Peptides against a protein of PDB entry 4IGA. Designs and how they scored, part 20

Target 1, 116 residues: chain A of PDB entry 4IGA
Amino acid sequence: KRVLIVDDAAFMRMMLKDIITKAGYEVAGEATNGREAVEKYKELKPDIVTMDITMPEMNGIDAIKEIMKIDPNAKIIVCSAMGQQAMVIEAIKAGAKDFIVKPFQPSRVVEALNKV

## One batch from the design tools (peptide; aimed at target 1 G83 I92 R108)

Design b1_p18_4_s2 (made by RFdiffusion4, then SolubleMPNN; from b1_p18_4, 10 letters changed)
Fold by OpenDDE base, seed 2:
Structure b1_p18_4_s2 (fold): chain B 116 residues (1-116), chain A 18 residues (1-18)
Amino acid sequence: as target 1 above (116 residues)
Amino acid sequence: DKLEYALKIYEENQKELE
């Protein structure tokens, strides 16, 4: 399966790329904000998306909503430091399948990838 | 129920952070 990695932090994208590839998944591409994420989703048609929340241009919640409009069957895993209850509820309500809070263990990401 | 599911995820995440 192919994964689109969305995060405004280059370091985080690198970390996720390492975890994803070691788990046997392919990285379809990267996006640095929500607007880019939506465009990359349309372009790359990934199987799974890892989605940050706090990003410039367009935040992760709005990106989730836009992607869900494009593909109601999209598999989106949120990965964010904003792990408060209200944010988790908002992300799941928007269509995310899971929510991983930063900092995280690699195994948590792998479990999420395998479960969606 | 999305709310129930979200709350479950939140609770699980909190345990992992501890």
Scores: peptide ipSAE 0.763, ipTM 0.955, DockQ to the pose 0.982
OpenDDE base, seeds 1, 3, 4, 5: peptide ipSAE 0.753, 0.749, 0.743, 0.762; ipTM 0.953, 0.952, 0.952, 0.955

Design b1_p18_4_s3 (made by RFdiffusion4, then SolubleMPNN; from b1_p18_4, 10 letters changed; failed a check: the pose's geometry)
Amino acid sequence: DKEKYALELYKRNQEELK

Design b1_p18_4_s4 (made by RFdiffusion4, then SolubleMPNN; from b1_p18_4, 9 letters changed)
Fold by OpenDDE base, seed 5:
Structure b1_p18_4_s4 (fold): chain B 116 residues (1-116), chain A 18 residues (1-18)
Amino acid sequence: as target 1 above (116 residues)
Amino acid sequence: DKEKKALELYEKNLEELK
């Protein structure tokens, strides 16, 4: 399966890329904000998306909503430092399948990838 | 429902952060 990685932090994208590839998945592409995420989803049609929340231009919640309009069956895993209860509820209501809080263990990401 | 699932995930995350 192919994964689109969305995060404004280069280091985080690198970390996720390492975890994803070691787990046997392919990286379809990367995005640095919510607008890029929506554009890349249209272009690449990935199987899975890892989504940050706090980003410039467009935040992760809005990106989830836009992607769900494009593909109601989209498989989105949120990965964010903003792990407040209200944020988790908002992300899941928007359409995300999972929510991983930073900092995370690689095994948590792999589990999410395998489950969605 | 979605809210129930979210609360479950929130609790799971708290446990993993400990």
Scores: peptide ipSAE 0.620, ipTM 0.931, DockQ to the pose 0.977
OpenDDE base, seeds 1, 2, 3, 4: peptide ipSAE 0.594, 0.593, 0.599, 0.560; ipTM 0.925, 0.925, 0.927, 0.917

Design b1_p18_5 (made by RFdiffusion4)
Pose (drawn by RFdiffusion4):
Order: sequence, then structure tokens, then C-alpha cells
Structure b1_p18_5 (pose): chain A 116 residues (1-116), chain P 18 residues (1-18)
Amino acid sequence: as target 1 above (116 residues)
Amino acid sequence: EEEIEERQREIEEIIEEL
């Protein structure tokens, strides 16, 4: 399965890419903010996206809304430090399929990739 | 590690309540 990794932190993108490839998934590309995420999603058409929330330019909520418009069947797992109840509700309402709060353990990322 | 696991269970419960 091809995965687009979306996060403005170079370190997080680096550690997610490492987890995803070792778990048997193919890293399809990376994006560093919400606008790029929508741009890459259109270009790459990944099977799954990992999505940070707090990003410059456009946040994860708006990027989720943008990708669900491009593709109503997009599969998105949020991976964010913004683990408040209101943010989880907002991400799920926008169309994300799963939510992982940072700091997270790597096995949760794997089960989220499987789940979608 | 236990604190991270407990927090993940809380997040999952929030999703299940929707």
C-alpha cells in the first residue's frame, strides 16, 4: 500500500517513513503543510495518508476537507499533538478514519495502516 | 509507555462515542 506522509516537522516525517516502510508499506511521498498535502494527494493518489494538524499555511483539518473533496474515499489517519476531544471530533467529522496522539508508540501506527 | 497506552485508549473511546 502506498502512503503519503504529511507533517511540517522533518524529524516526524523521517520517523513515520521509517515505520511505514519497515511495516511493509510503500512510502509514496511527503508533504509539509495542508496545501502541499492536497497537491501531493492529487498527483500521487496514495492509498493512505498520515496527517498532522498544526502546520503552516493550511492545517490538517482543512487538508482533510480538501482531500475528501478530491476523493470521497480517501483514507486518512491523523497523527498529531492536538489530542483534545474537540480536535478528535473535528478530524473525524472532516473524514479521517483514525487518530493517533503524539507522542505515540510505533505499533499504533501499524494497526492504523492495517485498519484502513 | 503505560501513560501513552492509556491516552490512546481514551482517544479510541472518544471516536467510539460518535

Design b1_p18_5_s1 (made by RFdiffusion4, then SolubleMPNN; from b1_p18_5, 9 letters changed)
Fold by OpenDDE base, seed 5:
Structure b1_p18_5_s1 (fold): chain B 116 residues (1-116), chain A 18 residues (1-18)
Amino acid sequence: as target 1 above (116 residues)
Amino acid sequence: MKAIEERYEEVQKIIESL
């Protein structure tokens, strides 16, 4: 399966890319904000998306909503430092399948990838 | 900051309740 990685932090994208690749998944591409995420989803048609929340231009919640309009069956895993209950609820209601709070263990990401 | 395992369990409980 192919994964689109969305995070404004280059280091985080690098970390996720390493985890995803070692777990046997393919990286479809990367996005650095919510607008780019929507564009890349349309372009790449990934199987899974890892989505940050706090990003410039467009936040992750709005990106989830836009991707779900494009593909109601999209498989989106949030990965964010903003692990407040209200944010988790908002992300899941928007269409996300899982929510990983930073900092995380690599096994948590792999588990999420395997379950969606 | 909450332990990683605690954060995981809390998130799963939220997801399961929705």
Scores: peptide ipSAE 0.426, ipTM 0.869, DockQ to the pose 0.458
OpenDDE base, seeds 1, 2, 3, 4: peptide ipSAE 0.346, 0.248, 0.362, 0.029; ipTM 0.834, 0.775, 0.845, 0.604

Design b1_p18_5_s2 (made by RFdiffusion4, then SolubleMPNN; from b1_p18_5, 10 letters changed)
Fold by OpenDDE base, seed 5:
Structure b1_p18_5_s2 (fold): chain B 116 residues (1-116), chain A 18 residues (1-18)
Amino acid sequence: as target 1 above (116 residues)
Amino acid sequence: SSMIDERYEEVQKIIESL
């Protein structure tokens, strides 16, 4: 399966790429903000998306909503430092399948990838 | 860590309740 990695932090994208590839998944591409995420989703048609929330240009919640308009069956895993209950609820209601709070263990990401 | 595990369980509880 192919994963689109969305995070404004280059370090985080690198970390996720390592985890994803070691778990046997392919990285479809990367996006650095929500607007780019939507564009890349259209272009790449990934099987799974890892989505940050706090990003410039367009936040992750809005990106989730836009991606869900494109593909109601999109498999989006949020990965964010903003682990407040309200944010989790908002992300899931927007269409995300899971929510990983930073900092996280690599196994948590792998588990999410395997279950969505 | 226990803290990370706690966050996981809390999130899953929220998700399952929706």
Scores: peptide ipSAE 0.383, ipTM 0.858, DockQ to the pose 0.694
OpenDDE base, seeds 1, 2, 3, 4: peptide ipSAE 0.023, 0.027, 0.035, 0.021; ipTM 0.534, 0.553, 0.630, 0.526

Design b1_p18_5_s3 (made by RFdiffusion4, then SolubleMPNN; from b1_p18_5, 11 letters changed)
Fold by OpenDDE base, seed 4:
Structure b1_p18_5_s3 (fold): chain B 116 residues (1-116), chain A 18 residues (1-18)
Amino acid sequence: as target 1 above (116 residues)
Amino acid sequence: MKKIEEEYKKVQEIIKSL
């Protein structure tokens, strides 16, 4: 399966890329904000999206909503920081299938990838 | 690690209550 990684932080994208690749998934591409995420989703048609919540230009929740308009069957895993419970809940309501918490634990990332 | 696991638990409990 191919994963689109969305996060404004290059370090976070790099970390996820390593985890995802080591788990046997392919990285379809990367996006650095919610607007780019929507564009890349259309272009790459990934199987899974990892979506950071807090990003410039367009936040992750709005990006989820836009992607769900494009593909109601999109499989999005939202990425949150500690204490962002309300935003995770909003992301789930918007159509995200699962969530993972930063700092990333490889086992949790892989578990989420396997579940969606 | 324990704090992160607690976060997972809290969020999951909220999701279950939706």
Scores: peptide ipSAE 0.605, ipTM 0.911, DockQ to the pose 0.555
OpenDDE base, seeds 1, 2, 3, 5: peptide ipSAE 0.599, 0.590, 0.579, 0.558; ipTM 0.910, 0.907, 0.904, 0.899

Design b1_p18_5_s4 (made by RFdiffusion4, then SolubleMPNN; from b1_p18_5, 8 letters changed)
Fold by OpenDDE base, seed 5:
Structure b1_p18_5_s4 (fold): chain B 116 residues (1-116), chain A 18 residues (1-18)
Amino acid sequence: as target 1 above (116 residues)
Amino acid sequence: MEEIEKRYEEVEKIIKSL
């Protein structure tokens, strides 16, 4: 399966890329904000999206809503910062299938990838 | 690690109640 990685932090995208590839998944591409995430989803048609919530330009919740309009069957895993429980709930309501909390263990990321 | 696991469980319980 192919994964689109969405996070404004370059280091976080690098970490996720390493975990995803080690787990046997392919990285379809990367996005640095919610608008780019929507554009890349249209372009790449990934099987799974890892979605940061707090991003400039467009946040992850709005990006989820837009992606769900494109593909109601999109498989989105949200990545939340500490203390962002309310936003995780909103992301799930918007259509996200699972969530991971920063800082995360690689095994939790793999578990989420395998679940969706 | 324990704090992280607790955060997951708290959010999961809330999600299941929705």
Scores: peptide ipSAE 0.168, ipTM 0.733, DockQ to the pose 0.507
OpenDDE base, seeds 1, 2, 3, 4: peptide ipSAE 0.047, 0.125, 0.123, 0.030; ipTM 0.648, 0.691, 0.697, 0.608

Design b1_p18_6 (made by RFdiffusion4)
Pose (drawn by RFdiffusion4):
Structure b1_p18_6 (pose): chain A 116 residues (1-116), chain P 18 residues (1-18)
Amino acid sequence: as target 1 above (116 residues)
Amino acid sequence: EEEILEKAEELLEENEEL
């Protein structure tokens, strides 16, 4: 399965890419903010996207809304430090299928990839 | 709206159990 990794932190993108490839998934690309995420999603058409929330330019909520418009069947797992109840509700309402709060343990990322 | 609230609670609970 091809995965687009979306996060403005170079270190997080690096560790997620490492977890996803070792778990047997193919890293399809990376994006560093919400606008790029929509741009890459259109270009790459990944099977799954990992999505940070706090990003410059456009946040993860808006990027989720943009990708769900491009593709109503997009599969998005949020991976964010913004683990408040209101944010989880907002991400799920926007169309994300799962939510992982940072700091996270790597096995949760794997089960989220499987789940979608 | 209720289904979203339940799902959100479940997801937060899973994260707390880590």

Design b1_p18_6_s1 (made by RFdiffusion4, then SolubleMPNN; from b1_p18_6, 8 letters changed)
Fold by OpenDDE base, seed 2:
Structure b1_p18_6_s1 (fold): chain B 116 residues (1-116), chain A 18 residues (1-18)
Amino acid sequence: as target 1 above (116 residues)
Amino acid sequence: MEEIEKKAKELLERNKKE
């Protein structure tokens, strides 16, 4: 399966790329904000998306909503430092399948990838 | 909303443990 990695932090994208590839998945591409994420989703048609929340241009919640309009069956895993209940609720309402709080263990990401 | 809140609580607890 191919994964689109969305995070404004280069280090985080690198970290996720390492975890994803070591888990046997392919990285379809990367996006640095929600607007780019939507564009890349249309272009790459990934199987899974890892989505940050706090990003410039367009936040992750709005990106999830837009991606879900494109593909109601999109598999989106949120990865964010904002682990408050309210944020998790908003992500789920938007269409996220899972929510991983930063900092996280690699195994948590792998489990999410395998489950969605 | 009830189901969403329940799911949110489950996810938060999981993230806390892991």
Scores: peptide ipSAE 0.467, ipTM 0.869, DockQ to the pose 0.961
OpenDDE base, seeds 1, 3, 4, 5: peptide ipSAE 0.444, 0.420, 0.457, 0.457; ipTM 0.861, 0.856, 0.866, 0.865

Design b1_p18_6_s2 (made by RFdiffusion4, then SolubleMPNN; from b1_p18_6, 8 letters changed)
Fold by OpenDDE base, seed 2:
Structure b1_p18_6_s2 (fold): chain B 116 residues (1-116), chain A 18 residues (1-18)
Amino acid sequence: as target 1 above (116 residues)
Amino acid sequence: MKEIEERAKELLEKNESE
């Protein structure tokens, strides 16, 4: 399966790329903000998306909503430092299948990838 | 909304236990 990695932080994208590839998944591509994420989703048609929330241009919640318009069956895993209940609720309402709070264990990401 | 809140609670507890 192919994963689109969305995060404005290059370090975080690199970390996720390492976890994803070591878990046997392919990285379809990367996006640095929500607008780019939507564009890349259309272009790459990934199987799974890892989605940051706090990003410039377009935040992750709005990106989730837009991706769900494109593909109601999209498999989106949120990875965010904003682990408040309100944010988790908002992400689930938008269509996210999972929510991983930063900092996280690699196993948490792998489990999410395997289950969505 | 109750279902979403329950799911959110599950996820929060899961993340805290990791």
Scores: peptide ipSAE 0.582, ipTM 0.902, DockQ to the pose 0.978
OpenDDE base, seeds 1, 3, 4, 5: peptide ipSAE 0.564, 0.555, 0.573, 0.580; ipTM 0.896, 0.894, 0.899, 0.901

Design b1_p18_6_s3 (made by RFdiffusion4, then SolubleMPNN; from b1_p18_6, 7 letters changed)
Fold by OpenDDE base, seed 2:
Structure b1_p18_6_s3 (fold): chain B 116 residues (1-116), chain A 18 residues (1-18)
Amino acid sequence: as target 1 above (116 residues)
Amino acid sequence: MKEIEEKAKELLERNKSL
């Protein structure tokens, strides 16, 4: 399966890329903001998206909503430092399948990838 | 909404325990 990694932080994208690759998944591509995420989703047709929340241009919640309009069956895993209940609720309402709070263990990401 | 809140609580507990 192919994963689109969305995060404004280069370090975080690198970390996720390593985890995803070591878990046997392919990285379809990367996006650095929500607008880019939507465009990359259209272009790459990934099987799974890892989605940051706090990003310039367009935040992750809005990106989830836009991706869900494109593909109601999109498999989106949120990865965010914003681990408040309200934010988790917002992400689920938008269509996210899972929510991983930063900092996280690699096994948590792998489990999410395997289950969505 | 109640179902979503319950799911959110589950996810928070899951992330907290890891």
Scores: peptide ipSAE 0.454, ipTM 0.865, DockQ to the pose 0.974
OpenDDE base, seeds 1, 3, 4, 5: peptide ipSAE 0.430, 0.411, 0.437, 0.444; ipTM 0.858, 0.853, 0.860, 0.861

Design b1_p18_6_s4 (made by RFdiffusion4, then SolubleMPNN; from b1_p18_6, 8 letters changed)
Fold by OpenDDE base, seed 2:
Structure b1_p18_6_s4 (fold): chain B 116 residues (1-116), chain A 18 residues (1-18)
Amino acid sequence: as target 1 above (116 residues)
Amino acid sequence: MEEIEKRAEELLARNEAE
């Protein structure tokens, strides 16, 4: 399966790329904001998306909503430092399948990838 | 809303337990 990694932080994208590849998944591509995420989703048609929330241009919640319009069956895993209940609820409402709070353990990401 | 809130609580509990 191919994963689109969305995060405005280069370090975080690098970390996720390492976790994803070591878990046997392929990285379809990367996006640095929600607008780019939507564009890349259309272009790459990934199987899974890891989605940050706090990003410039377009936040992760809005990106999730837009991706779900494109593909109602999209598999989106949120990875965010914003681990409040309200944010988790908002992400689920938008269509996210999972929500991982930063900082996280690699195993948590792998489990999420395997479940969606 | 109840189902979503329950799911959110489950996810938060899982993240906290990690």
Scores: peptide ipSAE 0.505, ipTM 0.874, DockQ to the pose 0.984
OpenDDE base, seeds 1, 3, 4, 5: peptide ipSAE 0.472, 0.466, 0.491, 0.500; ipTM 0.866, 0.863, 0.871, 0.873; seed 1 fails the geometry check

Design b1_p18_7 (made by RFdiffusion4)
Pose (drawn by RFdiffusion4):
Structure b1_p18_7 (pose): chain A 116 residues (1-116), chain P 18 residues (1-18)
Amino acid sequence: as target 1 above (116 residues)
Amino acid sequence: TQEEIEEEAKELLEKNEE
């Protein structure tokens, strides 16, 4: 399965890419903010997206709304430090299929990839 | 519905606390 990794932190993108490839998934590309995420999603058409929330330019909530418009069947797992109840509700309402709060353990990322 | 979303969010938050 091809995965687009979306996060403005170079270190997080690096450690997610490492977890995803070792778990047997193919990293399809990376994006560093919400606008790029929608741009890459259109270009790459990944099977799954990992989505940070706090990003410059456009946040993860808006990027989720943008990708769900491009593709109503997009499969998105949020991976964010913004683990408040209101944010989880907002991400799920926007169309994300799962939510992982940072700092996270790597096995949760794997089960989220499987789940979608 | 909004209630289903709140329930799902709650379940996810509880899972993250494990």

Design b1_p18_7_s1 (made by RFdiffusion4, then SolubleMPNN; from b1_p18_7, 9 letters changed)
Fold by OpenDDE base, seed 2:
Structure b1_p18_7_s1 (fold): chain B 116 residues (1-116), chain A 18 residues (1-18)
Amino acid sequence: as target 1 above (116 residues)
Amino acid sequence: SDEEIKKKAEEILKRNEE
């Protein structure tokens, strides 16, 4: 399966790329903001998306909503430092399948990838 | 439903605490 990694932080994208590839998944591509994420989703048609929330141009919640308009069956895993109940609820309402709080264990990401 | 979403969110929150 192919994963689109969305995060404005280069080091976080690198970290996720390492976890994803070591878990046997392929990285379809990367996006640095929500608008780019939507564009890349259309272009790459990944199987799974890892989605940051706090990003410039377009935040992760809005990106989730837009991706869900494109593909109601999109598999989106949120990865964010904003692990508050309200944010988790908002992400799930938007269409996310899981929500991983930063900092996280690699196994948490792998488990999420395997479940969606 | 809102209740189902809240339940799922609570499950996720619990998992993140593990």
Scores: peptide ipSAE 0.539, ipTM 0.912, DockQ to the pose 0.979
OpenDDE base, seeds 1, 3, 4, 5: peptide ipSAE 0.516, 0.525, 0.508, 0.527; ipTM 0.906, 0.909, 0.906, 0.909; seed 1 fails the geometry check

Design b1_p18_7_s2 (made by RFdiffusion4, then SolubleMPNN; from b1_p18_7, 6 letters changed)
Fold by OpenDDE base, seed 5:
Structure b1_p18_7_s2 (fold): chain B 116 residues (1-116), chain A 18 residues (1-18)
Amino acid sequence: as target 1 above (116 residues)
Amino acid sequence: SMEEIEKKAKEILEKNLE
């Protein structure tokens, strides 16, 4: 399966890319904000998206909503430091399948990838 | 439903504590 990685932090994208690749998945591409994520989703048609929340231009919640309009069957895993209950509820309401709080263990990401 | 969403959110929160 192919994964689109969305995060404004280059280091985080690198970390996720390593985890995703070692778990046997392919990286479809990367996006650095929510607007770019929506554009890349249209272009690449990935199987899975890892989505940050706090980003410039467009935040992750809005990006999830827009991607779900494009593909109601989109598989989106949120990965964010903003792990408050209210934020998790908002992400799931928007259409996310899982929510991983930073900092995380690589095994948590792999489990999420395997289950969505 | 919102109830189902809140249930899912609770499960996710518990998962992240592991």
Scores: peptide ipSAE 0.550, ipTM 0.912, DockQ to the pose 0.884
OpenDDE base, seeds 1, 2, 3, 4: peptide ipSAE 0.528, 0.549, 0.533, 0.536; ipTM 0.907, 0.912, 0.909, 0.909

Design b1_p18_7_s3 (made by RFdiffusion4, then SolubleMPNN; from b1_p18_7, 11 letters changed)
Fold by OpenDDE base, seed 3:
Structure b1_p18_7_s3 (fold): chain B 116 residues (1-116), chain A 18 residues (1-18)
Amino acid sequence: as target 1 above (116 residues)
Amino acid sequence: SMEEILKKAEEILKENQK
Protein backbone atom coordinates (compact mmCIF):
# COMPACT_ATOMS: atom_id res chain seq x y z
CA LYS B 1 0.00 0.00 0.00
CA ARG B 2 1.06 3.57 -0.74
CA VAL B 3 1.02 6.32 1.91
CA LEU B 4 0.78 10.09 1.51
CA ILE B 5 2.55 11.83 4.41
CA VAL B 6 1.15 15.24 5.40
CA ASP B 7 2.95 17.38 8.01
CA ASP B 8 4.38 20.90 8.01
CA ALA B 9 7.37 19.72 10.06
CA ALA B 10 10.21 18.25 8.00
CA PHE B 11 11.40 16.19 10.97
CA MET B 12 7.99 14.56 11.34
CA ARG B 13 7.81 13.72 7.64
CA MET B 14 11.26 12.17 7.83
CA MET B 15 10.33 10.12 10.88
CA LEU B 16 7.08 8.89 9.35
CA LYS B 17 8.78 8.08 6.05
CA ASP B 18 11.32 5.92 7.88
CA ILE B 19 8.63 4.09 9.87
CA ILE B 20 6.36 3.58 6.85
CA THR B 21 9.18 2.27 4.66
CA LYS B 22 10.56 -0.09 7.32
CA ALA B 23 7.05 -1.46 7.83
CA GLY B 24 6.90 -2.52 4.17
CA TYR B 25 4.66 0.27 2.91
CA GLU B 26 5.46 2.60 0.03
CA VAL B 27 5.61 6.37 0.32
CA ALA B 28 3.42 7.83 -2.43
CA GLY B 29 4.54 11.37 -1.64
CA GLU B 30 4.65 14.20 0.88
CA ALA B 31 2.67 17.38 1.56
CA THR B 32 3.50 20.30 3.87
CA ASN B 33 0.00 21.79 4.30
CA GLY B 34 -3.67 20.95 3.75
CA ARG B 35 -3.86 22.47 0.28
CA GLU B 36 -0.90 20.42 -0.91
CA ALA B 37 -2.46 17.36 0.74
CA VAL B 38 -5.62 17.72 -1.34
CA GLU B 39 -3.63 18.31 -4.51
CA LYS B 40 -1.34 15.34 -3.88
CA TYR B 41 -4.28 13.10 -3.07
CA LYS B 42 -5.83 13.88 -6.45
CA GLU B 43 -2.52 13.36 -8.21
CA LEU B 44 -1.19 10.27 -6.45
CA LYS B 45 -4.37 8.47 -5.35
CA PRO B 46 -2.68 7.02 -2.25
CA ASP B 47 -4.13 4.12 -0.29
CA ILE B 48 -3.52 5.79 3.09
CA VAL B 49 -2.92 9.35 4.34
CA THR B 50 -1.16 10.38 7.54
CA MET B 51 -2.53 13.83 8.37
CA ASP B 52 -1.21 16.52 10.69
CA ILE B 53 -3.87 18.90 12.02
CA THR B 54 -2.23 22.27 12.68
CA MET B 55 -0.77 23.42 9.38
CA PRO B 56 -0.48 26.73 7.51
CA GLU B 57 -2.65 27.68 4.50
CA MET B 58 -5.11 24.84 5.17
CA ASN B 59 -5.40 22.85 8.39
CA GLY B 60 -5.80 19.09 8.56
CA ILE B 61 -9.52 19.20 9.36
CA ASP B 62 -10.34 21.11 6.21
CA ALA B 63 -8.00 18.88 4.21
CA ILE B 64 -9.84 15.80 5.48
CA LYS B 65 -13.17 17.30 4.46
CA GLU B 66 -11.92 18.10 0.96
CA ILE B 67 -10.32 14.68 0.50
CA MET B 68 -13.53 12.98 1.62
CA LYS B 69 -15.40 14.92 -1.08
CA ILE B 70 -12.95 13.52 -3.63
CA ASP B 71 -12.92 10.01 -2.19
CA PRO B 72 -15.48 9.05 0.45
CA ASN B 73 -13.50 5.87 1.06
CA ALA B 74 -10.24 7.65 1.85
CA LYS B 75 -8.20 6.11 4.69
CA ILE B 76 -6.89 9.00 6.78
CA ILE B 77 -4.88 8.60 10.00
CA VAL B 78 -4.69 11.77 12.07
CA CYS B 79 -1.39 12.56 13.79
CA SER B 80 -1.89 15.21 16.45
CA ALA B 81 -0.10 16.79 19.39
CA MET B 82 -1.09 16.15 22.98
CA GLY B 83 -3.83 18.47 24.21
CA GLN B 84 -5.64 18.76 20.86
CA GLN B 85 -8.60 16.59 21.85
CA ALA B 86 -11.22 18.86 20.30
CA MET B 87 -9.41 18.93 16.96
CA VAL B 88 -9.02 15.16 16.98
CA ILE B 89 -12.74 14.76 17.56
CA GLU B 90 -13.43 17.11 14.66
CA ALA B 91 -11.05 15.13 12.46
CA ILE B 92 -12.84 11.90 13.30
CA LYS B 93 -16.21 13.50 12.62
CA ALA B 94 -14.84 14.68 9.28
CA GLY B 95 -13.98 11.09 8.36
CA ALA B 96 -10.58 10.16 9.83
CA LYS B 97 -10.23 6.41 10.42
CA ASP B 98 -7.66 6.47 13.23
CA PHE B 99 -5.74 8.76 15.56
CA ILE B 100 -2.11 8.85 16.70
CA VAL B 101 -0.77 11.09 19.47
CA LYS B 102 2.59 12.84 19.13
CA PRO B 103 5.14 11.85 20.25
CA PHE B 104 4.42 8.31 19.08
CA GLN B 105 6.18 4.97 18.97
CA PRO B 106 6.86 3.38 15.59
CA SER B 107 4.73 0.38 16.58
CA ARG B 108 1.70 2.64 17.04
CA VAL B 109 2.07 4.01 13.52
CA VAL B 110 2.37 0.49 12.10
CA GLU B 111 -0.70 -0.58 14.04
CA ALA B 112 -2.73 2.27 12.54
CA LEU B 113 -1.48 1.56 9.01
CA ASN B 114 -2.48 -2.09 9.34
CA LYS B 115 -5.95 -1.30 10.70
CA VAL B 116 -7.30 1.16 8.15
CA SER A 1 -17.21 2.85 13.65
CA MET A 2 -16.78 6.46 14.68
CA GLU A 3 -17.68 5.52 18.24
CA GLU A 4 -14.93 2.92 18.35
CA ILE A 5 -12.39 5.40 17.01
CA LEU A 6 -13.37 8.02 19.58
CA LYS A 7 -13.02 5.51 22.38
CA LYS A 8 -9.61 4.44 21.12
CA ALA A 9 -8.48 8.04 20.79
CA GLU A 10 -9.55 8.80 24.35
CA GLU A 11 -7.79 5.73 25.69
CA ILE A 12 -4.56 6.58 23.91
CA LEU A 13 -4.70 10.17 25.11
CA LYS A 14 -5.22 9.13 28.73
CA GLU A 15 -2.45 6.57 28.55
CA ASN A 16 0.03 9.03 27.10
CA GLN A 17 -0.73 11.53 29.86
CA LYS A 18 0.26 9.10 32.64
Scores: peptide ipSAE 0.111, ipTM 0.667, DockQ to the pose 0.369
OpenDDE base, seeds 1, 2, 4, 5: peptide ipSAE 0.045, 0.045, 0.084, 0.030; ipTM 0.625, 0.636, 0.680, 0.624

Design b1_p18_7_s4 (made by RFdiffusion4, then SolubleMPNN; from b1_p18_7, 8 letters changed)
Fold by OpenDDE base, seed 2:
Formats: C-alpha cells, structure tokens, sequence
Structure b1_p18_7_s4 (fold): chain B 116 residues (1-116), chain A 18 residues (1-18)
C-alpha cells in the first residue's frame, strides 16, 4: 500500500517515511500543507494518508474534509501534537480513521496503518 | 451519529494513553 505523508515539518515527514517504509509500505509522496495534501491526493491516489493538523495555508481538518469529498473511502490517520478530546472528535467527524498524538511510538503508527 | 463519533474518539483517547 502507498502512503501520502502530510506534515509541515520536514523532520516529521522524514521520521514517518522511515517508519512507513520499514513497515513494508511505500511512500506515495509528501505534502507540506493541507492544500498541497488535497492536490497530491488527487494526483497520487494513495491508499493511506498520514495527516498533520497545524499547518499553514490549510489545516489538517479542512484537508480531511476536502479529501473526503474527493474520496469518501479515504483512509486518513491523523498525526498531531494536538491530542485534546475536542480535536480528536473534530478529526473523526471530518472523516479520519485514527488519531495519533505526537510524540508517538513507531508501533502505534504501524498498527494504525495495518488497521485502516 | 454523534454518539458513535464520541465513542470512537474516547477509544482513541484511551489508546493514546497506553
């Protein structure tokens, strides 16, 4: 399966790329903001998306909503430092399948990838 | 439903505490 990695932080994208590839998944591509994420989703048609929330141009919640309009069956895993109950609820309402709080264990990401 | 969403959110929150 191919994963689109969305995060404005280069080091986080690198970290996720390492976890994803070591878990046997392919990285379809990367996006640095929500607008780019939507564009890349259309272009790459990934199987799974890892989605940051706090990003410039367009935040992760809005990106989730837009991706869900494109593909109601999109598999989106949120990865964010904002692990508050309200944010988790908002992400799930938007269409996310899981919500991983930063900092996270690699195994948490792998399990999420395997479950969606 | 809102109830289902809240339930799933609670499950995720609990998991993240592990």
Amino acid sequence: as target 1 above (116 residues)
Amino acid sequence: SDEEIEKKAEEILKRNEE
Scores: peptide ipSAE 0.483, ipTM 0.896, DockQ to the pose 0.891
OpenDDE base, seeds 1, 3, 4, 5: peptide ipSAE 0.463, 0.471, 0.462, 0.478; ipTM 0.889, 0.892, 0.890, 0.894; seed 4 fails the geometry check

Design b1_p18_8 (made by RFdiffusion4)
Pose (drawn by RFdiffusion4):
Structure b1_p18_8 (pose): chain A 116 residues (1-116), chain P 18 residues (1-18)
Amino acid sequence: as target 1 above (116 residues)
Amino acid sequence: EEHTEEILEEVEEEQEEL
């Protein structure tokens, strides 16, 4: 399965890419903010996207809304430090299929990839 | 609504583990 990794932190993109490839998935690309996420999603058409929330330019909520418009069947797992109830509700309402709060343990990322 | 509650519960459990 091909995965687009979306996060403005170079370190997080690096450690997610490492977890996803070792778990047997193919990293399809990376994006560093919400606008690029929508741009890459159109270009790459990944099976799954990992999505940060706090990003410059456009946040994860808006990026999720943009990708769900491009593709109503997009599969998105949020991976964010913004683990408040309100944010989880907002991400799920926007169309994300799962939510992982940072700091997270790597096994949760794997089960989220499987789940979608 | 059920799915949202399940996710909230998972997030809460993960925060407690920390």

Design b1_p18_8_s1 (made by RFdiffusion4, then SolubleMPNN; from b1_p18_8, 9 letters changed)
Fold by OpenDDE base, seed 5:
Structure b1_p18_8_s1 (fold): chain B 116 residues (1-116), chain A 18 residues (1-18)
Amino acid sequence: as target 1 above (116 residues)
Amino acid sequence: DERIKEILEKVKKHLEEL
């Protein structure tokens, strides 16, 4: 399966890329904000998306909503430092399949990839 | 929503381990 990685932090994208590839998945591409995420989803049609929330231009919640309009069957895993219950509920209501709080263990990301 | 409950429980456990 192919994964689109969305995070404004270059280090976080690198970390996720290492986890994803080690787990036997392919990286379809990367995005640095929510607008780019929507554009890359249209272009690449990935099987899975990892999505940050706090990003410039367009936040992750809005990006989830826009991707779900493109593909109601999209498999989106949120990965965010914002672990508040209200944010988790908002992300799931928007269409996310899982929510991983930063800092995370690699095994938690792999579990999410395998389950969605 | 059962899925929300499951995810919230995972988040709660994670926060307890920090």
Scores: peptide ipSAE 0.474, ipTM 0.892, DockQ to the pose 0.847
OpenDDE base, seeds 1, 2, 3, 4: peptide ipSAE 0.359, 0.361, 0.357, 0.455; ipTM 0.810, 0.813, 0.810, 0.886

Design b1_p18_8_s2 (made by RFdiffusion4, then SolubleMPNN; from b1_p18_8, 9 letters changed)
Fold by OpenDDE base, seed 3:
Structure b1_p18_8_s2 (fold): chain B 116 residues (1-116), chain A 18 residues (1-18)
Amino acid sequence: as target 1 above (116 residues)
Amino acid sequence: DKYIEEILKKVEEHLKEL
């Protein structure tokens, strides 16, 4: 399966790329904000998306809503920071299938990838 | 529906408010 990684932090994208690849998944591509995420989803048609919430240009919740318009069957895992309970709830209501809290363990990321 | 409700419950139980 192919994964689109969405996060404004280069370090976070690098960490996720390493975890995803070592778990036997393919990285379809990367996006650095919600607008780019929507564009990359259209282009790449990934099987799974890891989606940061707090990003410039367009936040992850709005990106989820736009992706769900494109593909109602999209498999989105939201990645959140501590203290973002309300935003994670909003992301799930918008169509996200699971959540991961930062900082995360690699095993938790793999578990989410396998379940969606 | 049921799966989403379980996820929401986990969110509420796991995430800390700052």
Scores: peptide ipSAE 0.080, ipTM 0.666, DockQ to the pose 0.300
OpenDDE base, seeds 1, 2, 4, 5: peptide ipSAE 0.075, 0.076, 0.075, 0.064; ipTM 0.663, 0.669, 0.668, 0.656

